# Ledger of designs, part 54: peptides against a protein of PDB entry 6MBK

Target 1, 240 residues: chain A of PDB entry 6MBK
Amino acid sequence: GFEMVNFKEEGFGLRATRDIKAEELFLWVPRKLLMTVESAKNSVLGPLYSQDRILQAMGNIALAFHLLCERASPNSFWQPYIQTLPSEYDTPLYFEEDEVRYLQSTQAIHDVFSQYKNTARQYAYFYKVIQTHPHANKLPLKDSFTYEDYRWAVSSVMTRQNQIPTEDGSRVTLALIPLWDMCNHTNGLITTGYNLEDDRCECVALQDFRAGEQIYIFYGTRSNAEFVIHSGFFFDNNSH

## One batch from the design tools (peptide; aimed at target 1 P165 W180 G193)

Design b2_p22_5 (made by RFdiffusion4)
Pose (drawn by RFdiffusion4):
Structure b2_p22_5 (pose): chain A 240 residues (1-240), chain P 22 residues (1-22)
Amino acid sequence: as target 1 above (240 residues)
Amino acid sequence: SARVIPLRDPDDPTKLLPPVPP
């Protein structure tokens, strides 16, 4: 019912190949396909996850390393997902100095500075940990772990990650949801939820989509400062 | 910065329930 298309404005997204009515359940993704903090713990990253206090406290950082470890694993279950991810992003981590200079004197620039400093600190910290700590000597990243790798990973997480209930429903965790996460954003209401009975992520149409029209979802009630810093885009006419 | 995904009613796919609190 849909195909991947490279749109000028939003980059790659989903386009309808048939008419899709509003409130139609048109997209579902089972839990097995998701990359989660739990799957990160049970992966080759597990030995380091158990020893490193930062990875235990910061599931978003855990997901970034889970992504990098699987990217460096030729036989990863998630290779189809990793190979279709973007190679670059428009998060401020990618901005030139003069592009960030336009933000001087604004409310938003402080968070740009924090993002930069946090990412650089994390890279330097984990570079040292990977090169020296025994619990990381079997990681794929020992051979090569560049700043570009880390910038890509945290950018992939921040622009795509989601909260979902745990498999039991009593807790929440962070996850990457393949296929569904290729939907771009428009104004509207959240129409994506987690179905605990079928154990899958389900998305109903936000609005009618005719064949040939791009399929959009509503990401959330975020400001443009949040969209730029964490999602890497500015949304014109953001009603929120 | 993660997007919040609420629960869904399994008997009614159009109905969303409150998200699980953190």

Design b2_p22_5_s1 (made by RFdiffusion4, then SolubleMPNN; from b2_p22_5 with R8V D11E P19A)
Fold by OpenDDE base, seed 5:
Structure b2_p22_5_s1 (fold): chain B 240 residues (1-240), chain A 22 residues (1-22)
Amino acid sequence: as target 1 above (240 residues)
Amino acid sequence: SARVIPLVDPEDPTKLLPAVPP
């Protein structure tokens, strides 16, 4: 198995509790445990989602609001996961003055400004929606929706979102994958896929890991994610 | 063998969110 550990240099990660062999399916996450656009639609956000064109058109924003609503819900199933998420991110929205100054001589500054502008515009739009839309009245964030909240949520989604198939496999949707995204990154091949037959995300070991070693995966170029171990996560000893 | 579809990272953490549609 594995356990969540706070590593001194890397923060939260997964540590092997037994020897894991390369290509072993050590971690899987059923769809029901994922935060998806569909779960957002089925949540307290659903009524608003059904009437807001931007939430419908931008799955990443839908996930961001889903994340905020669940964070504001003490009894949320995803509380353990949400509590493992970083409070801040190495995204342009969090760049400090010195970082911005450094980028002033580069083309990156335009991207930073654009991202800030777009995010601010989105916040202003949704602030108004949350304050005025009838279906927003039941949202737990109605009286506590700040720019900092929005910045955090969109950054969380931006750094952790994954494309997975819809339940019928006909389309792709966006998902946050609890527990899996707690694995810190290493160079290598993607060893995570979605098993449509079993309707779950599956991660096979990139290499052999001994008991007590940190488990690393390659999940792209995004920053490392923090995880809370939830009882709903499973590991299997079955080799592929 | 189970049909496994690789997960895809849809966005770089430095990539911009789309602007609000008009």
Scores: peptide ipSAE 0.026, ipTM 0.615, DockQ to the pose 0.111
OpenDDE base, seeds 1, 2, 3, 4: peptide ipSAE 0.023, 0.020, 0.023, 0.024; ipTM 0.600, 0.608, 0.605, 0.616; seed 3 fails the geometry check

Design b2_p22_5_s2 (made by RFdiffusion4, then SolubleMPNN; from b2_p22_5 with R8V D11A K15R P19A)
Fold by OpenDDE base, seed 1:
Structure b2_p22_5_s2 (fold): chain B 240 residues (1-240), chain A 22 residues (1-22)
Amino acid sequence: as target 1 above (240 residues)
Amino acid sequence: SARVIPLVDPADPTRLLPAVPP
């Protein structure tokens, strides 16, 4: 019912290949297709994850490393997804010197400096881990782990991470949701949830879309999209 | 155009790093 298209002004998005009605379940993504903390633990990163306290404590960093490992793996299942990700992001880590200077007059500068400092410290820590830890020798990024790699992965996760339930529904975990996160944003209601019975993310159409139209979704603040864990869409007017 | 600084995501991996010894 949809196809990936590179739109001139908006970049990659989804286009309807048929008429889609409002509230129609047009897109679902099974857990097995998601990049999750659990899939990170089950990947080549797993042995290192099991021995590094920071990876264990910070699921978002685990996702960042999972993304880097899969990007560095030519045969990764997620290669088609990773190739759709931006090479750069509109995040503080990508601000030019002039942009940072402009922000010096604002309160936002403190957050920017904090983000730079923390990301640099994380990189320095993990650079040492990758160079010295026995389980890091198996990582495809062992000989290619730059700050640029790390800031890209962190920015990818920061802008695209979602909270989903664990398989047993007892806890929440973090996930990147391929295909779904290609939808460009519009104002509206959150129409994406997680169906635990079918173990999949589900997205229903925000409005009617005709064949050939771009499909837009409201994903809230992308960095913290809370999915309704139960099979009910919470239509809260989170008007940004 | 002033790039809207995305509000620092509370899930920003940069916020919760334990003190890494130098």
Scores: peptide ipSAE 0.027, ipTM 0.566, DockQ to the pose 0.027
OpenDDE base, seeds 2, 3, 4, 5: peptide ipSAE 0.023, 0.026, 0.024, 0.063; ipTM 0.527, 0.584, 0.593, 0.656; seed 5 fails the geometry check

Design b2_p22_5_s3 (made by RFdiffusion4, then SolubleMPNN; from b2_p22_5 with R8V D11E)
Fold by OpenDDE base, seed 1:
Structure b2_p22_5_s3 (fold): chain B 240 residues (1-240), chain A 22 residues (1-22)
Amino acid sequence: as target 1 above (240 residues)
Amino acid sequence: SARVIPLVDPEDPTKLLPPVPP
């Protein structure tokens, strides 16, 4: 019912191949296809994860390293997904000097500086870990862990991470959701949920889409500043 | 009916906590 397309202005997105009605379940993604903290634990990163307190405490960083390890693995199951990710993001970590200067007049500047500071500190920490920790020797990123790599990974996670239930539904974990996260954002209501019985993410159509139209979803109620900081999106007329 | 839990973004996905000093 849909296909991935590179749109001129929006970049990669999903296009309807048939008419889709509002509230129609048009997209679902099983847990096995998700990049999760659990899949990170079960990957080549697992041994390091089990011994590093920061990876254990910060699921988003675990996902970032999971993403980097899988990107560096030519036989990774997620290669097709990773190849669709942007190489750069419209997020604070990629802001040029002029953009930062512009934000100095806004409340967002504190969050920007915080991101810079935290990301730099984390990179320095993990650079040392990767160089010295025994379990890091087997990581495919061992000899290729630059700040640019880390910036990309954390930005990817920052803009695309979602909360999903654990398999037993008792807790919440973090996940990247392939295919689903290719949908570009629009104003509306959240139309995505997790079906525990079928163990899958489910997305219903926000509105009617005709064959050939781009499919949009709503990522949540946020201010424009929050969208820029968290998602890299900006809407001139955000009704929320 | 299957229990569907809405997916939500983390409240502060940008809170990359500084390294907790051992």
Scores: peptide ipSAE 0.026, ipTM 0.608, DockQ to the pose 0.111
OpenDDE base, seeds 2, 3, 4, 5: peptide ipSAE 0.018, 0.024, 0.026, 0.020; ipTM 0.569, 0.613, 0.617, 0.573; seed 5 fails the geometry check

Design b2_p22_5_s4 (made by RFdiffusion4, then SolubleMPNN; from b2_p22_5 with S1A R8V D11E P19A)
Fold by OpenDDE base, seed 5:
Structure b2_p22_5_s4 (fold): chain B 240 residues (1-240), chain A 22 residues (1-22)
Amino acid sequence: as target 1 above (240 residues)
Amino acid sequence: AARVIPLVDPEDPTKLLPAVPP
């Protein structure tokens, strides 16, 4: 029903290969295909995760390291996904001097500085951890962990992280959703949710799309998507 | 995919990575 295409102005996106009707479930991604905090724990990062309180407390950082470890692993299942991610971002961590100067007159400057400071502190901390912790020796990034790597990873997570339910539905966890997050943004309503019964992320079409048209979704007002776990996609709680 | 929000809204601290605890 869709294909990945590199659009000239928008970069990678999804294009319909057939007519898709509004509210049609055209895309679903099973949990096993998601990059989650749980998949990070079950990866080569697991032993370090189990011994580092910051990784345990900050799921977004756990995802960032998971992303870096998988990127450094040629046989990673997520290589095709990782290759679709931007190499750089227009986030505060990438702001040049002129952009920072422009923001000096705004309240945003404090957030930019705070984010930069926090990210730098995190990098310094984890650089030391990676160099000294016994369980870090098996990480593919041990010999190559730069600030640029970390900046990229945290920016990737910051812009693409989503809240999804845990397998038992008792809590929320963080996830990167391959394929789905390739959809570019348009104005509208959130049409993505998580189906616990089928254990998959589901996306219904925001509008009719004809074959050959780019498929857009609404990301919401935040960089991360909060999925409605219980309300389903349909305005009508079909309690049925 | 253009999921980049270039400016951090100061009213939305969830967009920021928390500081490393001391």
Scores: peptide ipSAE 0.026, ipTM 0.611, DockQ to the pose 0.030
OpenDDE base, seeds 1, 2, 3, 4: peptide ipSAE 0.022, 0.021, 0.021, 0.019; ipTM 0.603, 0.602, 0.605, 0.603; seeds 3, 4 fail the geometry check

Design b2_p22_6 (made by RFdiffusion4)
Pose (drawn by RFdiffusion4):
Structure b2_p22_6 (pose): chain A 240 residues (1-240), chain P 22 residues (1-22)
Amino acid sequence: as target 1 above (240 residues)
Amino acid sequence: SATLPTITFPDGKERPAVLRYY
C-alpha cells in the first residue's frame, strides 16, 4: 500500500500506492523488529552495559551504541534497517559555525551548546572506555570508533526514537521502530499507538491519503526549537 | 512510575500512544 520516495522537502518518506482512508489501520510493526534498550542489553554490548553506569542510566545513549554495534556486525538481525537509515542529518551537530552563529542571542542557542558539549564529552568518555576497559575488548567498536560514528548514532536516535511500553506493559522503554519511522511529519493528532495484545506498533491514517500522496504522521506537539535541535528540521506553520 | 497516554482506535480499544522521546 505504500512505496519509498525521495521527496525534496522531507527527504525519503512513504507514498500511498492506493487510497487510504482516515482512521484506516495501514501500518503495523511487531516488537521483534524493534531495536530497544532490552535488545541492546542482550546484544554484544551487554558486557559493557552491565559495567558502565552511564549506559545503565541513559537508554538513549544505550540505543546509540546498540545501533553502532549492529552496524559494525555483518550478520546483524537489524542490518536491513541500519542499511536504510540516513548517513547524515540536519541536527545542529552538523551545522557550520556560522550557521549556529545566526542563533546568537536567542532562547534556543543554549540548548545547541549543551547538545554539542554533551556529545563531545560522551564521545571522548566512551572512546577511552572502549580502548582500555576489558569489558569492551570484544566490541566491534574497538577496531574503529570515530566522532563521526558517534555523531551519526546519537543523531539517528534523537531524530527517530520513541517511548513504548515494555513487553509486560508495566514500564516504558525507548525504541527504534523500523519502517514506520520513515513517515514524515505534518500537523494533526497522534494516530500511532502500541498494541499490547498483538505486541505491535499500529498506525492509523491521520487523514485521507490518495494514491500518489505522501503519507504523513503527527510526531507530537513539539516546538520548532525542539524540532530543529532534536529532530533536525524546522516546520513551517507549526501550530504548537 | 512512568506511564504513556492512551489513544482510542476505531475498534474502540485504547492503545498506549507512541511518543517521540526528547

Design b2_p22_6_s1 (made by RFdiffusion4, then SolubleMPNN; from b2_p22_6, 9 letters changed)
Fold by OpenDDE base, seed 3:
Structure b2_p22_6_s1 (fold): chain B 240 residues (1-240), chain A 22 residues (1-22)
Amino acid sequence: as target 1 above (240 residues)
Amino acid sequence: MKTLPKITMPDGKEYYAVLHAL
């Protein structure tokens, strides 16, 4: 009932191929199609994950390395999804000097600076791990792991990671949700939920969409500080 | 442990809310 389209002003989004009624379940994504911390553990990254305390402690970093490994794997199931991801981001990790100067007038400056320093330190740490750890030898990124690679992966995860329950519902884990995360934003109510019984993400239509119309979802509310940190955007009145 | 917020979907059942990261 929908297709991916490159819209002139909004970039990639989803377009309805038929009339979709408000509250209709039009999109669902089973857990097996998600990129999760668990899928990272079950991938070629698994042996290293099991031996590295930072990967174990920080699910977002585990997802970043999962993205890098899958991107470097021509036969990866997630290649079609990865190809839809931006090559660059507007996150603070990509800010130029003038953009950083503007941030000095905001409450986010200290958090942005901390994010940058932490990312650089993480890269330095994992560069050494990839070069020296026995379980890193089989990783597709063994011979090609640059700061630009790491910055891209971290930014991809930062802008797209979602919290979902584990299979047993006992804990929270992180997931990238292919296809669904292509929906652009509009004001409204949250219309996506995780169905634990069927083990899938389910999205219902916020409103009626006619065939040929773009499908929008409501992302939720964020502070200006969160927008800057997670998306690189600053809004004067926190307008969505 | 962080608890995920729940929402009631149109089918009348409760689901864990999924927020787009933006």
Scores: peptide ipSAE 0.549, ipTM 0.934, DockQ to the pose 0.722
OpenDDE base, seeds 1, 2, 4, 5: peptide ipSAE 0.538, 0.525, 0.530, 0.537; ipTM 0.931, 0.930, 0.931, 0.932; seed 5 fails the geometry check

Design b2_p22_6_s2 (made by RFdiffusion4, then SolubleMPNN; from b2_p22_6, 11 letters changed)
Fold by OpenDDE base, seed 1:
Structure b2_p22_6_s2 (fold): chain B 240 residues (1-240), chain A 22 residues (1-22)
Amino acid sequence: as target 1 above (240 residues)
Amino acid sequence: MKTLPKIKMPDGKEYYQVLHSL
C-alpha cells in the first residue's frame, strides 16, 4: 500500500502504491518491530542498563544508546530503519553560532542552552562509563564513541521518540516507530493510535491519497518553542 | 502513574494516542 521514497523537497517520506481512502487503516507496526526501552534492555546494552541509574531513569537516553549499538551492529534487525535516518538534523544541537544568535531573540534560547549543556554533560558521563564499566566492554561502540555519535543518537531520539503503553498497558514507555515515522507532516487531526489488544501501532489515512501521492500525517499541536527545540523550525504564525 | 491520552479511531474503538515527534 505504500513505499519509502526520497522526495525532492521533503526528503524521505511514504508514497501510496494504491489508492488509499480517508480513515483507512493503511499502516500498522507491531511492537516487535519497534525500538523501545524494553528492546534496549533486552539487547547487548542490557547488562549496562541494569547497572546505570541514568539509563534506567531516562528512557530517551536508553533509546539513544540502543540506536548507537544497533547502528554499530552489521546484523542488527533495525539496520534498514537506521539507514533511513538523517545523518544530521536541523535541531539546536546542530546549530551554528549564527543560528544560536538568532535564537537569542526568542523565548526558546534558555531551553536551547540547557539542551546543549545537558547533552555535553551526558556525553562526558557516558564516555567515562563506556571506558571504565565492565559491562561496556562488549558494546560495539566501545572504541568508537564520539560526541558526534551521541549528538546524532540524541537528536534521532528527540525527533522520533513516541510514548506508547507497555505490553500490559500498566505504564508508559518510549518507542521509535519504523516506517510510520517517515510520514511527513500536514495540517489535520491525529490519526495514529496504539492498539494494545493487537499490540501494534495503527495509522489511518488523514485524507484520500491516490496511487503515487505522498502520504502525510498530522504530528499534533506544538508551540513555536517546541518546534524550535524538536525540529529547529520557527513559525511566526503558528496555525497548529 | 503516567497515563496516555486516548483517541477514537475510525473503527469506533479507543486507542492510546500516538503523537509523532517533530
Scores: peptide ipSAE 0.568, ipTM 0.938, DockQ to the pose 0.713
OpenDDE base, seeds 2, 3, 4, 5: peptide ipSAE 0.535, 0.525, 0.529, 0.523; ipTM 0.931, 0.927, 0.929, 0.927

Design b2_p22_6_s3 (made by RFdiffusion4, then SolubleMPNN; from b2_p22_6, 10 letters changed)
Fold by OpenDDE base, seed 1:
Structure b2_p22_6_s3 (fold): chain B 240 residues (1-240), chain A 22 residues (1-22)
Amino acid sequence: as target 1 above (240 residues)
Amino acid sequence: GPTLPKITMPDGKEYYAVEHAL
């Protein structure tokens, strides 16, 4: 009922291939297709995850490393998804000196600097871990782990991570949701829910879409700026 | 259960709301 299209103004998005009615379930993504903290734990990253406190404490970082490992794996199931991700982002981690200078007059600058410093510290930490930890030897990124790689992965997760229930519904976990996260934003109501019974993410149409129209969803109430700044890639050094 | 926001889907059931990131 839809296809991925590169729209001139919005970039990649989803286009309806048939008429879709409002409230129609047009898209669902089973858990097995998601990139989750659990899939990270079950991947080549699993042994390292089990021995690294930061990976265990910060699911978003676990997702970032999962994304990097899968990107570096030619036979990864998620290669088609990963190839749809932007190569660069408009996140603070990509801000140049001029953008930072512009923000110096704003309260947001402190959060931007904090994010940058934390990300740099995380990179330095994990660079050492990847170089020295026995369970890192089999990681496909062992010899190809640059700050640019980490920045990209962090930004990818920052801009695409979603909270969903665990399989048993007992806890919250993080997920990247392929295909669904290609939908561009419009104002409206949240029309995506996780169906725990069927163990899948379900998206219903916000409005009627005719064949050939771009399918938009409402991302939520968080402002883009708030979400970028408060992406959860901050950890208190006192907790570790 | 998890403290996620819930939404009522068109089927009348409650699901955990999934908010898109940026």
Scores: peptide ipSAE 0.597, ipTM 0.943, DockQ to the pose 0.597
OpenDDE base, seeds 2, 3, 4, 5: peptide ipSAE 0.599, 0.586, 0.592, 0.596; ipTM 0.944, 0.941, 0.941, 0.942; seeds 2, 4, 5 fail the geometry check

Design b2_p22_6_s4 (made by RFdiffusion4, then SolubleMPNN; from b2_p22_6, 9 letters changed)
Fold by OpenDDE base, seed 3:
Structure b2_p22_6_s4 (fold): chain B 240 residues (1-240), chain A 22 residues (1-22)
Amino acid sequence: as target 1 above (240 residues)
Amino acid sequence: METLPKITMPDGKEYYAVLHSL
């Protein structure tokens, strides 16, 4: 029903290979294909995770290390997904001196500096852990763990992490959703839901897409999700 | 416990809303 394509102006996206009708379920991703905190715990990272309080407390960092371990593993199931990720990001962790100077005129500068300092401190901590902890010896990143690696992984997770329910629906966990997160953005309504009964993410088409057209989704924000709950699944195009 | 928002999909069933990160 769709294929990954490199579009000239938008980069990678999804293109319809057939006509897709509005509201049609065209894409689903089972939990077993997601990169989650749980898959991190069940990976080569599991023994270290079980012994490190920061990994246990911060699911985003657990995902970052999971991403690094899988990237360093040639036979990883997620290699095709990881290879589609950007090599660099426009996050504050990648800001040049001129960009930082511009931010000095804004109220955001303190948050940017805080993020940078926290990331650097986390790297220093985990560098020491990887060098000294017994459960780190079998990690594929043992002999190659740079700040650039950590910055990339943290930025990848920051820009792509999603909240989904645990298998029993009792808690919220974090996930990277391969293939689905390649959809580029358009204005509209949230059209992706997690089906707990079938244990998969499900995406329905926002509109009709013809064969050969790019498939767009509305990314939404937390505020948008609240709006959808109060206003219904389909709200008129807020021409704002 | 942070509760995930729910949406009604075209099939008429309730799902947990999945938001793409910006």
Scores: peptide ipSAE 0.559, ipTM 0.937, DockQ to the pose 0.519
OpenDDE base, seeds 1, 2, 4, 5: peptide ipSAE 0.557, 0.541, 0.541, 0.548; ipTM 0.935, 0.934, 0.934, 0.934; seed 5 fails the geometry check

Design b2_p22_7 (made by RFdiffusion4)
Pose (drawn by RFdiffusion4):
Structure b2_p22_7 (pose): chain A 240 residues (1-240), chain P 22 residues (1-22)
Amino acid sequence: as target 1 above (240 residues)
Amino acid sequence: DSSIEELFEEKKYFPIERYYHH
């Protein structure tokens, strides 16, 4: 019912190949396909996850390393997903100095500075950990772990991650949801939820989509400062 | 919108949105 298309404004997204009515369940993704903090713990990253206090406290950082480890694993279950991810992003981590300079004197620039400093600190910290700690000597990253790798990983996570209930429903965790996460944003209401009975992510149409029209979802009631810093885009006419 | 809200309440769906760590 949909195809991948490279749109000028939003980059790649989903386009309807048939008419899709509003409130139609048109997209579902089972849990098995998701990359989660739990799958990160049970992966080759597990030995380091158990020893490193930062990875235990910060599931988002855990997901970034999970993404890097699987990217460096030729036989990863998630290779189809990793190979279709973008190679670059428009998060401020990618901005030129003069592009950030336009934000001087604004409320938003402090968070740009924090993002930069946090990412650089994390890279330097984990570079040292990977090169020296025994619990990381079997990681794929020991051979090569560049700043570009880390910038790409945290950018992938921050622009795409989601909260979902745990498999039991009692807790929440962070996840990457393949296929569904290729939907771009428009104004509207959240129409994506997690179905605990079928154990899958389900998305109903936000609005009518005719064949040939791009399929959009509503990301959330976020400000443009949040969209730029964490999602890497500015949304015109953001009602929130 | 109300029908989606009712659907989500009835099914006890957990809404999924883009999560941001600040």

Design b2_p22_7_s1 (made by RFdiffusion4, then SolubleMPNN; from b2_p22_7, 13 letters changed)
Fold by OpenDDE base, seed 2:
Structure b2_p22_7_s1 (fold): chain B 240 residues (1-240), chain A 22 residues (1-22)
Amino acid sequence: as target 1 above (240 residues)
Amino acid sequence: SEKIEKYFKEKKLFPISLHIVK
């Protein structure tokens, strides 16, 4: 077993309550507990999703809005999960002027500016959609949709989104994986997979963990290009 | 900046995709 703990330096994490052996399946998360594009479609966002081409084309944005809608819903099943999310992120969208100036000397500056530009454009677009679209009237975001909200949601999804198979395994979709994503990072190998037969995410222990030790997982390595592409920020062609 | 170094050097992000276990 494991328990949720707020560690002083690392924030929320998981602590072993018993000895866990390397390669032991210690954690699984059923699909029903995930925040997915499908759960977004089945939520209050569903009607708007069905009529907005950008939400349909960009699953990460759909997840961002799903996250915002659930955050604004006091009775949301995901409230306990949402409360564990950082209030701010070390993503380019949160860089200060001096940090951006420093980046001007790096090859990353173009990507950062693209993220800023795309995020700002998306916000402006969806602000208008939320204010004018009939199906947006029921969204809890109608009277409270700021750039800060959008930046937070996009950054949350950007840092936590995972590709998982659909139920039939025919395609991939995007998901936030509660509980699992509370594990802090260590160097190693990917030890998490999706089991289609049992319809759940499964995580095996990277190493032996003793009772009372923090459980770490390896998030994986992402290139800048992969990060931006999978975050949807480089999809230039959605200028409609 | 520690933020920049953390973001671009370590790139400790969740997996892009999970391994499908059949």
Scores: peptide ipSAE 0.085, ipTM 0.589, DockQ to the pose 0.064
OpenDDE base, seeds 1, 3, 4, 5: peptide ipSAE 0.024, 0.114, 0.047, 0.053; ipTM 0.549, 0.619, 0.564, 0.569; seed 3 fails the geometry check

Design b2_p22_7_s2 (made by RFdiffusion4, then SolubleMPNN; from b2_p22_7, 13 letters changed)
Fold by OpenDDE base, seed 2:
Structure b2_p22_7_s2 (fold): chain B 240 residues (1-240), chain A 22 residues (1-22)
Amino acid sequence: as target 1 above (240 residues)
Amino acid sequence: SKSLEEYFEKNKWFPISLHIVK
């Protein structure tokens, strides 16, 4: 019912191949296709994850490293997804001096500075871990872990991470949702949820779409501060 | 000269949590 298209202004998105009615379930993504903390644990990163307290405590960082490991793996299942991700982001970690000066007049300045500091500290820490930890030797990051890599991965996760239930529904975990996150944004209502019975992310159409039209979804309502706090690295006390 | 709001609006964000449908 849809196809991946590189639109001129919006970049990659989804286009309807048939008429789709409002509230129609047109898109679903099984858990096995998601990049999750669990898939990170089951990957080459698993042994290191099991021994590093920070990776265990911060699922978003685990996803960032999972993303980097898969990007560095030519035969990764997620290569097609990773190739659709932006090479750079308009997030605070990419702001230049003039943009930071502008932020000084905003309520987000404290959080932005904290994000800068925390990201730099995290990079320094994990650089050492990758260089010295025995379980890091087999990682494809051994000789390819720069701050630019880390900044990209962190920003990718920050802008694309979702909280989803675990398989048994007893708790929540973090996930990147391929294919679904290719939909570009419009105003409206949240039309995405998780179906535990079928163990998949499900998206119903926000409105009617005709064949040939781009499919848009509503990501949610976020303030500037909420975007930084909820999507950034401020999930634990150590992040402040 | 873009506002902070414009930068955030350009970026994708997703719900903090996806609700359980079933």
Scores: peptide ipSAE 0.043, ipTM 0.553, DockQ to the pose 0.062
OpenDDE base, seeds 1, 3, 4, 5: peptide ipSAE 0.024, 0.025, 0.024, 0.030; ipTM 0.496, 0.582, 0.548, 0.481

